Peptides against a protein of PDB entry 5YCA. Designs and how they scored, part 1

Scores and structures below are computed, not measured.

Target 1, 132 residues: chain A of PDB entry 5YCA
Amino acid sequence: RSLPAERNPLYKDDTLDHTPLIPKCRAQVIEFPDGPATFVRLKCTNPESKVPHFLMRMAKDSSISATSMFRSAFPKATQEEEDLEMRWIRDNLNPIEDKRVAGLWVPPADALALAKDYSMTPFINALLEASS
Structure headers, positions and changes below count from the first letter of each chain, unless a header shows other numbers.
Peptide ipSAE was made for these designs. It is ipSAE averaged over its two directions, with the distance scale d0 held at 1.0 Angstrom where the peptide's residues are scored. Compare it between designs on one protein only; published cut-offs may not apply.
A fold fails the geometry check if it doesn't show the stated peptide or something in it is severely misdrawn.

## One batch from the design tools (peptide; aimed at target 1 Q28 K99)

Design b1_p8_1 (made by RFdiffusion4; failed a check: the pose's geometry)
Pose (drawn by RFdiffusion4):
Structure b1_p8_1 (pose): chain A 132 residues (1-132), chain P 8 residues (1-8)
Amino acid sequence: as target 1 above (132 residues)
Amino acid sequence: PKTLEEIA
């Protein structure tokens, strides 16, 4: 499939061990109407533009926001490109919708498949292994 | 729903 032409330089090496990234993750309880949910997040900063994005994980089922991955991976992505990619995920992987949180959320295996596509493997590895 | 920015 086509993907946005440019990638976040933070992701120029998909093979680095992820041990140092685990402690950079944070668990956080967020209140909803019914009620609290726990997330694990990793702040990822583009080393050139310095623009940060958060990678998100739901602690209950270890679902990963594919939307958060995409937005972090492709700085100049158009809305059309994002829409195309979310459609591809729905058609080819196994996402879930959560009434409470927007975006496409995928199980760990699907998150890792996308991480390879986006060259984000060490970061998703760290996010998945971090304490909740 | 809440956005990723809101829950982040």

Design b1_p8_1_s1 (made by RFdiffusion4, then SolubleMPNN; from b1_p8_1, 5 letters changed; failed a check: the pose's geometry)
Amino acid sequence: ALSLDEVA

Design b1_p8_1_s2 (made by RFdiffusion4, then SolubleMPNN; from b1_p8_1, 4 letters changed; failed a check: the pose's geometry)
Amino acid sequence: AASLEEVA

Design b1_p8_1_s3 (made by RFdiffusion4, then SolubleMPNN; from b1_p8_1, 5 letters changed; failed a check: the pose's geometry)
Amino acid sequence: ALSLEEVS

Design b1_p8_1_s4 (made by RFdiffusion4, then SolubleMPNN; from b1_p8_1, 5 letters changed; failed a check: the pose's geometry)
Amino acid sequence: AASLDEVA

Design b1_p8_2 (made by RFdiffusion4)
Pose (drawn by RFdiffusion4):
Formats: sequence, structure tokens, C-alpha cells
Structure b1_p8_2 (pose): chain A 132 residues (1-132), chain P 8 residues (1-8)
Amino acid sequence: as target 1 above (132 residues)
Amino acid sequence: PPVPIEEL
């Protein structure tokens, strides 16, 4: 599939061990109407533009926001490119919708498949292994 | 409406 032409330079090496990234993750409880949910997040900063994005994980089922991965991976992505990629995820992987939180959420295996596509493997590895 | 992920 086509993907946005440019990638976040933070992701120039998909093979680095992820041990140092685990302690950078944070668990956080967020209140909703019914009520609290726990998330794990990793702040990822583009080393060139310095623009940060959060990678998100739901602690209950370890679902990963594919939307958050995409937005971190491709700085100049158009809305059309994002729409195309979310459609591809729906058609080829196993996402879930949560009424409470927007975006496409995928199980760990699917998150890792996308991580390889986006060259984000060490970061998703760290997010998945971090304490909740 | 769902909470945007940026607000988490």
C-alpha cells in the first residue's frame, strides 16, 4: 500500500533494542462518564521539527491507537492519506472502536505489524511492555 | 462524542 512519502526521523532505525524506552513510558488514569480507564503513553519527539506526538495504549486489553502511530510516523500526512490508511487497517487488520476514545485501536500483534510498516518497532515494543 | 486521543 502507498504511505506518506516522508517519515519522522525519530524512526530511522527499526532494529534498536527498546530497553531504554520502557522507563520513558507513563501510565495515566483518565476519567470518563463510566468511569476511569488506564492508559500507557510514550511521548515521541521529532528530532528535527521538535514536534511531539503521544503513542497510546489502553491498559485493559493492551490495544494500541493505530491513529496515534500514524500521526507520529508521518509528519506531513494529508487527511486523505490518513483516511486511506485507516480504511486499510479496517480492511486488513482487526481494529476496535471504543465509544469512549476516538481513533482506530488495534491488538498488540496488529500494532507490531503496523510498527514494522512505519519503522516504529522499538517504540511499540516499549509501549507494549511498559508497566500499566 | 469520543474523547480525542490528544486529550488523553
Fold by OpenDDE base, seed 2:
Structure b1_p8_2 (fold): chain B 132 residues (1-132), chain A 8 residues (1-8)
Amino acid sequence: as target 1 above (132 residues)
Amino acid sequence: PPVPIEEL
């Protein structure tokens, strides 16, 4: 597969220590038709454009939104490029279906695999380690 | 309908 050419400069160094990012995560309870669910989110601001995106984790099973990762990593990607990547994820990883929330969600191991591809490892490690 | 991730 091919990934978009331009990447968010926030992710220029995949080797940085993730621990300073842990206290930046926030847990929130969201009410759904069938009951409440807790999510953990990490605000990631592009240092060049100043546009923020939130990386998202389901607290219960630690599923991570691959969609949020892609949009944060590749801020200039087209919808076609996103659709292509999401299809690749469906075909090659183990996405989880949750009718309550939009986007494609993946288990922790898959999230870390994508993080390596997108150069987001410190951010995903922090999101996974944060308390809920 | 599912809640968009940007609205969570």
Scores: peptide ipSAE 0.164, ipTM 0.809, DockQ to the pose 0.980
OpenDDE base, seeds 1, 3, 4, 5: peptide ipSAE 0.155, 0.149, 0.149, 0.157; ipTM 0.806, 0.805, 0.805, 0.807

Design b1_p8_2_s1 (made by RFdiffusion4, then SolubleMPNN; from b1_p8_2, 3 letters changed)
Fold by OpenDDE base, seed 5:
Structure b1_p8_2_s1 (fold): chain B 132 residues (1-132), chain A 8 residues (1-8)
Amino acid sequence: as target 1 above (132 residues)
Amino acid sequence: EPLPEEEL
């Protein structure tokens, strides 16, 4: 597959220590028709554009929003590019269907695979390690 | 900074 050419400069170094990011994560309880669920989120601000995105994890099973990852990593991506990547994820990884939430969610191992591709491993490690 | 539910 082909990923968008321009990446968020926040993710210029995939090898950085993730531990400083852990305390930046926040837990939030969201009410759904079938009951409450806790999410962990990490605010990621593009240092150039100053546009923030929230990376999202379901606390219970550690599923992570691949959609949020993509949008954060590739701020100039078109909808067509996003759709192409989401199709690739659906065909090659193990996405989880959750009718309560938008976007495509993946288990931790898949999230880390995507993180490597998007050069955002420290952020996903922090998100996964943060308490809920 | 709560996340709006519409963001989910």
Scores: peptide ipSAE 0.231, ipTM 0.854, DockQ to the pose 0.138
OpenDDE base, seeds 1, 2, 3, 4: peptide ipSAE 0.231, 0.232, 0.168, 0.225; ipTM 0.857, 0.853, 0.828, 0.856; seed 2 fails the geometry check

Design b1_p8_2_s2 (made by RFdiffusion4, then SolubleMPNN; from b1_p8_2, 4 letters changed)
Fold by OpenDDE base, seed 1:
Parts: sequence; C-alpha cells; structure tokens
Structure b1_p8_2_s2 (fold): chain B 132 residues (1-132), chain A 8 residues (1-8)
Amino acid sequence: as target 1 above (132 residues)
Amino acid sequence: APLPEEDL
C-alpha cells in the first residue's frame, strides 16, 4: 500500500528508547451509556507545526486508535488517503468494533505493526506500557 | 462518540 509522502518529523527515528515517554501518558475515565471506561493518552506534538495529537489506548484491552496514529503521523494527509489506509487496515489487520468511540481501533500487535509502518514504535510502546 | 485525536 501507499502511505502519505510527508510524515510528522516527531517520528524521524523509530529506534529511540521509549521509556522516557511512559510518564508522559495520562489516564482518563470517560462515562458511556454502558458505564465508565478508562483510556490512556499520549500527547504528541509536531516539532515544526507545534500542533498536538493525542494517541489513544483503551486501558482494558489495550486497543489502540489507528486513526489517531495515522493523523499524528501524516499531518498533511487528505481524507481520501486516510480512507484508503483505514480500508487497508480493515482488510489486512484485525480492527475492533466499538460504537462508543470514533475512529478505527486495533489490538496491540496490529498497533505495533502500524507503528513500524508509521515510524512510531517508541510512542506506541510507551502508550502500551503506561499505567491506567 | 469521542474522537481519538481530540483533547477529550
């Protein structure tokens, strides 16, 4: 598949130590009709544009928002490019269905596969290891 | 439904 040409310079090095990012994560409890659910968030700021994006994990099953990853990694991507990638994820990975939240969510193994593709491995490792 | 990239 093809990914957008320009990537967030925050993710220039996929091999960095992730441990300094762990304490940057924050847990948040959100109330839903069927009860509360905890999410873990990591604020990722584009060092050039200064625009932040939040990477998101469901605390319970460690599902990661692929949508948040894509939008953080590819700040200049079009909606069409996003739609194409989300279709690829649906066809090739194992996304979950959760009507309570927007975007496409994937299990940890899939998130790490995407992280490699998007050069976000340290950030996803930190997000997965953070406490909730 | 909350958007994952938003400051919830």
Scores: peptide ipSAE 0.094, ipTM 0.781, DockQ to the pose 0.557
OpenDDE base, seeds 2, 3, 4, 5: peptide ipSAE 0.089, 0.067, 0.094, 0.085; ipTM 0.776, 0.758, 0.779, 0.771; seeds 4, 5 fail the geometry check

Design b1_p8_2_s3 (made by RFdiffusion4, then SolubleMPNN; from b1_p8_2, 4 letters changed)
Fold by OpenDDE base, seed 3:
Order: structure tokens, then sequence, then C-alpha cells
Structure b1_p8_2_s3 (fold): chain B 132 residues (1-132), chain A 8 residues (1-8)
């Protein structure tokens, strides 16, 4: 597959220590028709554009939004590029379907695989290790 | 900052 050419400069170094990011994560309870669910969020701000994105984890099963990862990593990606990547994820990884939330969500191992591809490993490690 | 359900 091919990924977008321009990447968020926040993710310029995939080898950074993730531990300082852990306390930056926040838990939030969201109410759904079938009851409440807790999410863990990490605010990631593009240092050039100053546009923030929230990386999201479902607290209970640690599923992570691949869509939010992609949009944060590739702020200038076209819809076609996003569609291509989401199709690749469906064909090659193990995404889950949850009608309560938008986007494509993946289990922790898949999230870390994507994180390596998107140069987001410290951020995803922090998100996974944060308490809820 | 809390997010609304529509942001998920």
Amino acid sequence: as target 1 above (132 residues)
Amino acid sequence: EPLPESEL
C-alpha cells in the first residue's frame, strides 16, 4: 500500500520515550443508548498548523480508532487515500465493528502495527498504558 | 475537554 506523502511533524521521531505522554491521557465516560462506556483520549496537536486531534482508546478492550490515527498522522490526506488505507486495514488487520462509534477501530496489536507505519509508536504506547 | 458522542 501507499501512504500519504506529508506527515504530521508531531510524529517525526518514532523512537522517543513514551512515558512522559502517559499522564497527558484523560479518561471520559460517554453515554450511549445501551449504557455508558469509558474512553481514554490523548490530545495530539500538530506543531505547525496547531490543529488538534484526539487519539481514542476504548477502556474496556483497548480498541483504538485507526481512523483518528490516520487523520492525525496525515492531515492533508485525500478522501481517496483514507478510503484506500481503511480498506487495507479491513483486508489485512482485525478491525472491530461498533455501531456506537464512528470510524474503524482495531485491537492493541493492530494499533501498534499501524503506529509503526505512521511513526506514532510513542503516542500509541502511552495511550495503551494510561489508566482509565 | 470532554468530547460529545458525535466526535467518536
Scores: peptide ipSAE 0.228, ipTM 0.858, DockQ to the pose 0.145
OpenDDE base, seeds 1, 2, 4, 5: peptide ipSAE 0.237, 0.220, 0.222, 0.160; ipTM 0.860, 0.854, 0.855, 0.830; seed 1 fails the geometry check

Design b1_p8_2_s4 (made by RFdiffusion4, then SolubleMPNN; from b1_p8_2, 4 letters changed)
Fold by OpenDDE base, seed 3:
Structure b1_p8_2_s4 (fold): chain B 132 residues (1-132), chain A 8 residues (1-8)
Amino acid sequence: as target 1 above (132 residues)
Amino acid sequence: APLPLEDL
């Protein structure tokens, strides 16, 4: 697979301590037709463009939105590049498409694998460790 | 039907 050439400068160092990011996460309850569900989100602002994205976790099973990870990591990616990566995830990882929410969601181990590829490890570790 | 990511 080919990842986009330009990455969000927020993720320039994959080796940073994740613990300072944990208290920046926020839990929220969203009402769906079949009942409420809790999500944990981490606001990630591109230091150059000042455009924010939210990394998302389903609190109950700790699944992470791979789509949100990709869009945050690669702010100038084309739709073709996103489609290519989502196809790779479907073929190589264990994604779930939840009918309640958009995008492709992956379990924690898969999220950490993607985080390594996208240089987002501290952020995903923080998101996974945050309280819900 | 599914909630958009930007609405989460």
Scores: peptide ipSAE 0.544, ipTM 0.933, DockQ to the pose 0.943
OpenDDE base, seeds 1, 2, 4, 5: peptide ipSAE 0.534, 0.541, 0.544, 0.521; ipTM 0.931, 0.932, 0.933, 0.928

## One batch from the design tools (peptide; aimed at target 1 R41 K99 R100)

Design b1_p9_1 (made by RFdiffusion4)
Pose (drawn by RFdiffusion4):
Structure b1_p9_1 (pose): chain A 132 residues (1-132), chain P 9 residues (1-9)
Amino acid sequence: as target 1 above (132 residues)
Amino acid sequence: DTGITPNPS
């Protein structure tokens, strides 16, 4: 499948061990109407533009926001490109919708498949292994 | 910034 032409330089090496990234993750409880949910997040900063994005994980089922991954991976992605990729995820992987949080959320195996596609493997590995 | 976008209830 086509993907946005440019990638976040933070992701120029898919093979680095992830041990140092785990302690950079944070668990956070967020209140919703019914009620609290726990997330794990990793702040990822583009080393060139310095623009940050959060990678998100739901602690209950370890679902990963594919939307957060995409937005972090492709700085100049158009809305059309994002729409195309979310459609591809729905058609080829196993996402879930949570009434409470927007975006496409995928199980760990699917998140890792996408991480390889986006060259984000060490970061998703760290997010998945972090304490909740 | 929580890093998430809650849906309206």
Fold by OpenDDE base, seed 3:
Structure b1_p9_1 (fold): chain B 132 residues (1-132), chain A 9 residues (1-9)
Amino acid sequence: as target 1 above (132 residues)
Amino acid sequence: DTGITPNPS
């Protein structure tokens, strides 16, 4: 696979301590047709463009939105590049199927694998360790 | 289907 050339400068250093990011996470209860579900989100702002994205975790099983990760990491990615990466994830990782939510969601181990590829390890570690 | 938030679908 080929990842987009330009990456969000927020993720320039994959080796940073993640612990300061943990208290920045927030829990959110969302109502669905079959009842409420809690998510944990981390606001990530591109320091150059000032555009924010929210990284998202399902509180119950810690599934992470791969779509949110990709869009945050690669702000200038084309639709073709995103489609290619999502296909790669489907073929090589273990995404879950949840009809309630949009996007592609993956279990914690897969999220950390993607985080390494996208240089987002501190942010995903913080998101996974945050309370809900 | 794509999306970055857990919106009902």
Scores: peptide ipSAE 0.119, ipTM 0.801, DockQ to the pose 0.328
OpenDDE base, seeds 1, 2, 4, 5: peptide ipSAE 0.116, 0.114, 0.113, 0.117; ipTM 0.799, 0.799, 0.798, 0.801

Design b1_p9_1_s1 (made by RFdiffusion4, then SolubleMPNN; from b1_p9_1, 5 letters changed)
Fold by OpenDDE base, seed 2:
Structure b1_p9_1_s1 (fold): chain B 132 residues (1-132), chain A 9 residues (1-9)
Amino acid sequence: as target 1 above (132 residues)
Amino acid sequence: DSGLEPKPA
């Protein structure tokens, strides 16, 4: 597969210690028609453009939004590039089905695989380890 | 389809 050419400079070093990012995560309870659900979010600001994106985890099963990861990692990606990547994820990984939320969500192992591809491992590790 | 922040269905 082909990933977008330009990556968010926030993710220039995939080897950094993730622990300082853990306290930056925040838990959020959202009310859905069938009841409340808790999410953990991490604000990731592009140091160049100053545009923030939130990485998202479902607290209960630790599923992570692959869509949020992609959009944060590739700020100049086209919709076509995103669609191509999401198709690849569907075909090669194990996304979950949850009609309550938008985007494509994947289990922790898949999220870490994507994190390696997108050079954002510290951020995903922090998101996974944060309390809810 | 945003996928950035979850919203009620």
Scores: peptide ipSAE 0.193, ipTM 0.813, DockQ to the pose 0.311
OpenDDE base, seeds 1, 3, 4, 5: peptide ipSAE 0.186, 0.189, 0.184, 0.186; ipTM 0.810, 0.811, 0.810, 0.808

Design b1_p9_1_s2 (made by RFdiffusion4, then SolubleMPNN; from b1_p9_1, 4 letters changed)
Fold by OpenDDE base, seed 3:
Structure b1_p9_1_s2 (fold): chain B 132 residues (1-132), chain A 9 residues (1-9)
Amino acid sequence: as target 1 above (132 residues)
Amino acid sequence: DSGIVPKPA
């Protein structure tokens, strides 16, 4: 696979302490046809463009949106690049199937693998450790 | 078509 060349400068240092990010996470209850579900989100703002993205976790099973990670990490990615990465995830990781939500979602271990590739480890650690 | 925010489907 080939990841986009330009990465969000927010993620320039993958070695930072994640603990200060934990209290920045927020829980959100969303109503679905089959009942409510809680998500945890972390607002990530590109320091150059000032465009925010939300990293998303399902509270119950800690599944994380790979789509949100990719779009936050690579703000100038083409649709082709995203499609390529999502196919790679399907072929090499263990994405879940949840018809209630859009995007590609992965379990915690896979999210951390992606986080390393995208230089987002502190942010994903914080998202996983946050309370719901 | 993919989304970053969960919504009823």
Scores: peptide ipSAE 0.116, ipTM 0.788, DockQ to the pose 0.282
OpenDDE base, seeds 1, 2, 4, 5: peptide ipSAE 0.112, 0.112, 0.112, 0.112; ipTM 0.783, 0.782, 0.783, 0.780

Design b1_p9_1_s3 (made by RFdiffusion4, then SolubleMPNN; from b1_p9_1, 3 letters changed)
Fold by OpenDDE base, seed 3:
Structure b1_p9_1_s3 (fold): chain B 132 residues (1-132), chain A 9 residues (1-9)
Amino acid sequence: as target 1 above (132 residues)
Amino acid sequence: DSGITPKPA
């Protein structure tokens, strides 16, 4: 696979302490046809463009949106680059299928693997450790 | 078609 060349400068240092990010996470209850579900989200703002993205976790099983990670990490990615990465995830990781939500979602271990590739480890650690 | 925010399907 080939990841986009330009990365969100928010993620320039993958070695930072994640603990200050934990209290920045927020829980959100969303009502679906089959009942409510809680998500945890972390607002990540690109310091150059000032465009925010939300990283998303399902509270119950800690599945994380790989789509949100990719779009936050690579603000100038083409659709082809995203499609390539999502195919790679399907072929190499263990994405889940949830008809209630859009995008590609992965379990915690896979999310951390992606976080390393995208230089987002502190943010994903914080998202995983946050209360719901 | 993909999304970054969960919403009812």
Scores: peptide ipSAE 0.154, ipTM 0.811, DockQ to the pose 0.277
OpenDDE base, seeds 1, 2, 4, 5: peptide ipSAE 0.147, 0.146, 0.149, 0.143; ipTM 0.806, 0.804, 0.809, 0.800

Design b1_p9_1_s4 (made by RFdiffusion4, then SolubleMPNN; from b1_p9_1, 3 letters changed)
Fold by OpenDDE base, seed 4:
Structure b1_p9_1_s4 (fold): chain B 132 residues (1-132), chain A 9 residues (1-9)
Amino acid sequence: as target 1 above (132 residues)
Amino acid sequence: DSGLTPNPA
């Protein structure tokens, strides 16, 4: 597959210690038609553009939004590039189906695989380890 | 779809 050429400079180093990011995560309860659900989110700000994105984890099963990861990692990606990547994820990983939430969500192991590809490993590790 | 924030459907 082909990933976008330009990546968010926030993710320039995939080997950084993730532990300082853990306390930056925040839990949020969101009301859905079938009841409340808790999410954990991590604010990620592009140091150049100053545009923030939130990486998202479902507290209950630790599923992580692949869509949020992609959009944070590749802020200049085209819709075509995103669509291509999401299709790749569907074909090669194990995304979950949850009609309550938008985007494509994946289990922790898949999220870490994507994190390696997107150079986001510290951020995903922190998100997974944070309390809900 | 947007996965940046959870969006109830």
Scores: peptide ipSAE 0.110, ipTM 0.789, DockQ to the pose 0.338
OpenDDE base, seeds 1, 2, 3, 5: peptide ipSAE 0.110, 0.110, 0.108, 0.110; ipTM 0.787, 0.786, 0.786, 0.785

Design b1_p9_2 (made by RFdiffusion4; failed a check: the pose's geometry)
Pose (drawn by RFdiffusion4):
Structure b1_p9_2 (pose): chain A 132 residues (1-132), chain P 9 residues (1-9)
Amino acid sequence: as target 1 above (132 residues)
Amino acid sequence: APKTLEEIA
């Protein structure tokens, strides 16, 4: 599949061990109407533009926001490119919708498949292994 | 409406 032409330089090496990234993750309880949910997040900063994005994980089922991954991976992605990629995820992987949180959320295996596609493997490895 | 990633991050 086509992907946005440019990638976040933070992701120039998919093979680095992830041990140092785990402690950078944070667990956070967020209140909803019914009621609290726990997330794990990792703040990822583009080393060139310094623009940060959060990678998100739901602690209950370890679902990963594919939307958060995409937005972090591709700085100049158009809305059309994002729409195309979310359609591809729906058609080829196993996402879930949560009424409470927007975006496409995928199980760990699917998140890792996408991480390989986006060259984000160490970061998703760290997010998945972090304490909740 | 669902919370955005910015809101929960």

Design b1_p9_2_s1 (made by RFdiffusion4, then SolubleMPNN; from b1_p9_2, 3 letters changed; failed a check: the pose's geometry)
Amino acid sequence: APLSLEEVA

Design b1_p9_2_s2 (made by RFdiffusion4, then SolubleMPNN; from b1_p9_2, 4 letters changed; failed a check: the pose's geometry)
Amino acid sequence: SPLSLEEVA

Design b1_p9_2_s3 (made by RFdiffusion4, then SolubleMPNN; from b1_p9_2, 3 letters changed; failed a check: the pose's geometry)
Amino acid sequence: APLTLDEVA

Design b1_p9_2_s4 (made by RFdiffusion4, then SolubleMPNN; from b1_p9_2, 4 letters changed; failed a check: the pose's geometry)
Amino acid sequence: APASLDEVA

## One batch from the design tools (peptide; aimed at target 1 Q28 F32 F39 F54)

Design b1_p10_1 (made by RFdiffusion4)
Pose (drawn by RFdiffusion4):
Structure b1_p10_1 (pose): chain A 132 residues (1-132), chain P 10 residues (1-10)
Amino acid sequence: as target 1 above (132 residues)
Amino acid sequence: AMTLEELEAL
């Protein structure tokens, strides 16, 4: 499939061990109407533009926001490109919708498949292994 | 649903 032409330089090496990234993750409890949910997040900063994005994980089922991954991976992505990619995820992977939180959420295996596509493997590895 | 922007702002 086509993907946005440019990638976040943070992701120039998909093979680095992820041990140092785990302690950079944070667990956080968020209140919703019914009620609290726990997330794990990793702040990822583009080393050139210095623009940050969070990678998100739901602690209950370890679902990963594919939307958060895409938005971190491709700085100049158009809305059309994002729409195309979310459609591809729906058609080829196993996402879930949570009424409470927007975006496409995928199980760990699907998150890792996308991480390979986006060259984000060490970061998703760290997010999946971090304490909740 | 809460947006990711709203979620990240917390």
Fold by OpenDDE base, seed 5:
Structure b1_p10_1 (fold): chain B 132 residues (1-132), chain A 10 residues (1-10)
Amino acid sequence: as target 1 above (132 residues)
Amino acid sequence: AMTLEELEAL
């Protein structure tokens, strides 16, 4: 598959130690119509544009928002490029679509596979290891 | 469903 040409410079080095990012994660209880759910969030700021994006994990099953990963990794991607990648994820990985929240959410192993493709491994490892 | 933008804004 083809990914967008320009990547967030925050993710220039996929091999960096993830442990300093763990305490930057924040757990949050969100109220939904059918009850509360806890999410873990990691704020990721593009060092050039200074635009932040949050990576998201469902605390209960550790599902990660693939949509948020893509949008953070490829800040100049078109909606068409995003749609194509989400279709690829549906066809090749094991995403879930939760009725409470938008986007595709993938299990930890799939998130790490995407992280390798997007050069986000330290950030996803930190998000997965953070407490809830 | 709550949008990702709404999730970020909370």
Scores: peptide ipSAE 0.495, ipTM 0.923, DockQ to the pose 0.958
OpenDDE base, seeds 1, 2, 3, 4: peptide ipSAE 0.493, 0.493, 0.493, 0.491; ipTM 0.923, 0.922, 0.922, 0.922

Design b1_p10_1_s1 (made by RFdiffusion4, then SolubleMPNN; from b1_p10_1 with T3S E5D)
Fold by OpenDDE base, seed 4:
Structure b1_p10_1_s1 (fold): chain B 132 residues (1-132), chain A 10 residues (1-10)
Amino acid sequence: as target 1 above (132 residues)
Amino acid sequence: AMSLDELEAL
């Protein structure tokens, strides 16, 4: 697969210590038709554009929104590029279908694999370790 | 299903 050429400069260094990011995460209970669910989110602001994206974790099973990761990592990606990556994820990883929320959600191991590809490892580690 | 944008906005 081919990832978009331009990456969010927020993720220029994949080797940074993630622990300072942990307290920046926020847990939130969201009401759905079939009941409440807790999400943990981490606000990630592109230092150039100042546009924020939220990385999202389902607290219950620690699934991470791969779609949110992609959109944060590649803010100038085309819809075609996103679709291509999402198809790749479907074909190569273990995404979870959730009727409550859109996008592809992947288990922690897959999220960390994507994080490596997207240079987001500190952020995903923090998101996974944050309290819910 | 709730969109990701809607989810972020809550």
Scores: peptide ipSAE 0.486, ipTM 0.922, DockQ to the pose 0.979
OpenDDE base, seeds 1, 2, 3, 5: peptide ipSAE 0.481, 0.481, 0.481, 0.479; ipTM 0.922, 0.922, 0.922, 0.921

Design b1_p10_1_s2 (made by RFdiffusion4, then SolubleMPNN; from b1_p10_1 with T3S)
Fold by OpenDDE base, seed 4:
Formats: C-alpha cells, structure tokens, sequence
Structure b1_p10_1_s2 (fold): chain B 132 residues (1-132), chain A 10 residues (1-10)
C-alpha cells in the first residue's frame, strides 16, 4: 500500500522511549446510550502546525482508533488516502466497528503494526500502558 | 455513533 507522503513531524523518531508519555495519557468515562465506557486518550500536538489530535484507546479491550492514528500521522492526507488506508486495514488487520464510536478500532497488536508503519510506536506503547 | 471529533472534544 501507499501511505501519504508527508508525516506529522511529531513522529520523526520511532525509537524514542515511550515511558515519559504514559503519564500524559488521560482516562475518561463517556456516557453512551447503552451505558458508560472508559477511554484513554493521549494528546498529540503537531509541533509545526500546533494542531492536536487525540489518540484513543477503549479501556476495556484496549482497542485503539486506527482512524485517529492515521489522521494524527498524516495531517495533510486526503479523504481518498484515508479511505484507502481504512480499506487496507479492513482487508489486512482485525478491525472492529463499534456502534458507539466512529472509525476503525484495532486490537493492540494491530495498533502496534500500524504504529510501526506510521512511525508512532512510542505513542501507541504509552497509550496501551496507561492506566484506566 | 459518536464521531471521532466529538469524542476528542469531550
């Protein structure tokens, strides 16, 4: 597959220690029609544009929003590029579509695979290790 | 379903 050409400069170094990011994560209970669910979120600010995105984990099953990962990693991606990647994820990984929240959500192993592709491994590791 | 933008904004 082909990923967008420009990546968020926040993710210039995929080898950084993730542990300093862990305490930056925040757990939040969100009320849905069928009951509450806890999410863990990590604010990721593009150092160039200053635009933040939140990486999101469902606390219960550790599913991570692949859509949010993509949007954070590729801030200039077109909708077509996003759609292409989401289709690839559907075809090659194990995403879940949750009725409560939009986007594709992937299990931890898939999230880490994507993180490697998107050069955001420290951030996903931190998100996965954060308390809920 | 809640949009990702809405989810982030909570």
Amino acid sequence: as target 1 above (132 residues)
Amino acid sequence: AMSLEELEAL
Scores: peptide ipSAE 0.518, ipTM 0.928, DockQ to the pose 0.976
OpenDDE base, seeds 1, 2, 3, 5: peptide ipSAE 0.517, 0.515, 0.516, 0.516; ipTM 0.928, 0.928, 0.928, 0.928

Design b1_p10_2 (made by RFdiffusion4)
Pose (drawn by RFdiffusion4):
Structure b1_p10_2 (pose): chain A 132 residues (1-132), chain P 10 residues (1-10)
Amino acid sequence: as target 1 above (132 residues)
Amino acid sequence: SPMTLEEVAA
């Protein structure tokens, strides 16, 4: 599949061990109407533009926001490119919708498949292994 | 409406 032409330089090496990234993750309880949910997040900063994005994980089922991954991976992505990719995820992987939180959420195996596509493997590995 | 990722991250 086509993907945005440019990638976040933070992700120029998919093979680095992820041990140092785990402690950078944070668990956070967020209140919703019914009620609290726990997330794990990792703040990822583009080393060139310095623009940060958060990678998100739901602690209950370890679902990963594919939307957060995409937005972090491709700085100049158009809305059309994002729409195309979310459609591809729906058609080829196993996402879930949570009424409470927007975006496409995928199980760990699917998140890792996408991480390889986006060259984000060490970061998703760290997010998945972090304490909740 | 569902909460956005930006709101969840805040």
Fold by OpenDDE base, seed 3:
Structure b1_p10_2 (fold): chain B 132 residues (1-132), chain A 10 residues (1-10)
Amino acid sequence: as target 1 above (132 residues)
Amino acid sequence: SPMTLEEVAA
């Protein structure tokens, strides 16, 4: 597959220690029609544009929003590029579509595979290890 | 309808 050409400079080094990012994560309970659900989020600010994106984890099963990862990693991507990547994820990984929250959500192993492709491994490791 | 990612992040 072909990923967008420009990547968020926040993710320039995929080998950094993730542990300092763990306490930056925040858990939040959201009320849905069928009951409450807890999400863990990590605020990721592009050091160049200063635009923030939140990486998202469902606390219960540790599913990660692949959509949030893509949008953070490739802030200048077109909708067509996003659609192509989401299709690739559907065809090659194990995503779920949750009725409560939009986007594609993937299990931890798939999230780490995407993180490697997007050069954001420390951030996904931190998000997965954070308390909820 | 499901919440958007932006709404979850709010």
Scores: peptide ipSAE 0.539, ipTM 0.937, DockQ to the pose 0.948
OpenDDE base, seeds 1, 2, 4, 5: peptide ipSAE 0.538, 0.537, 0.536, 0.537; ipTM 0.937, 0.937, 0.937, 0.937

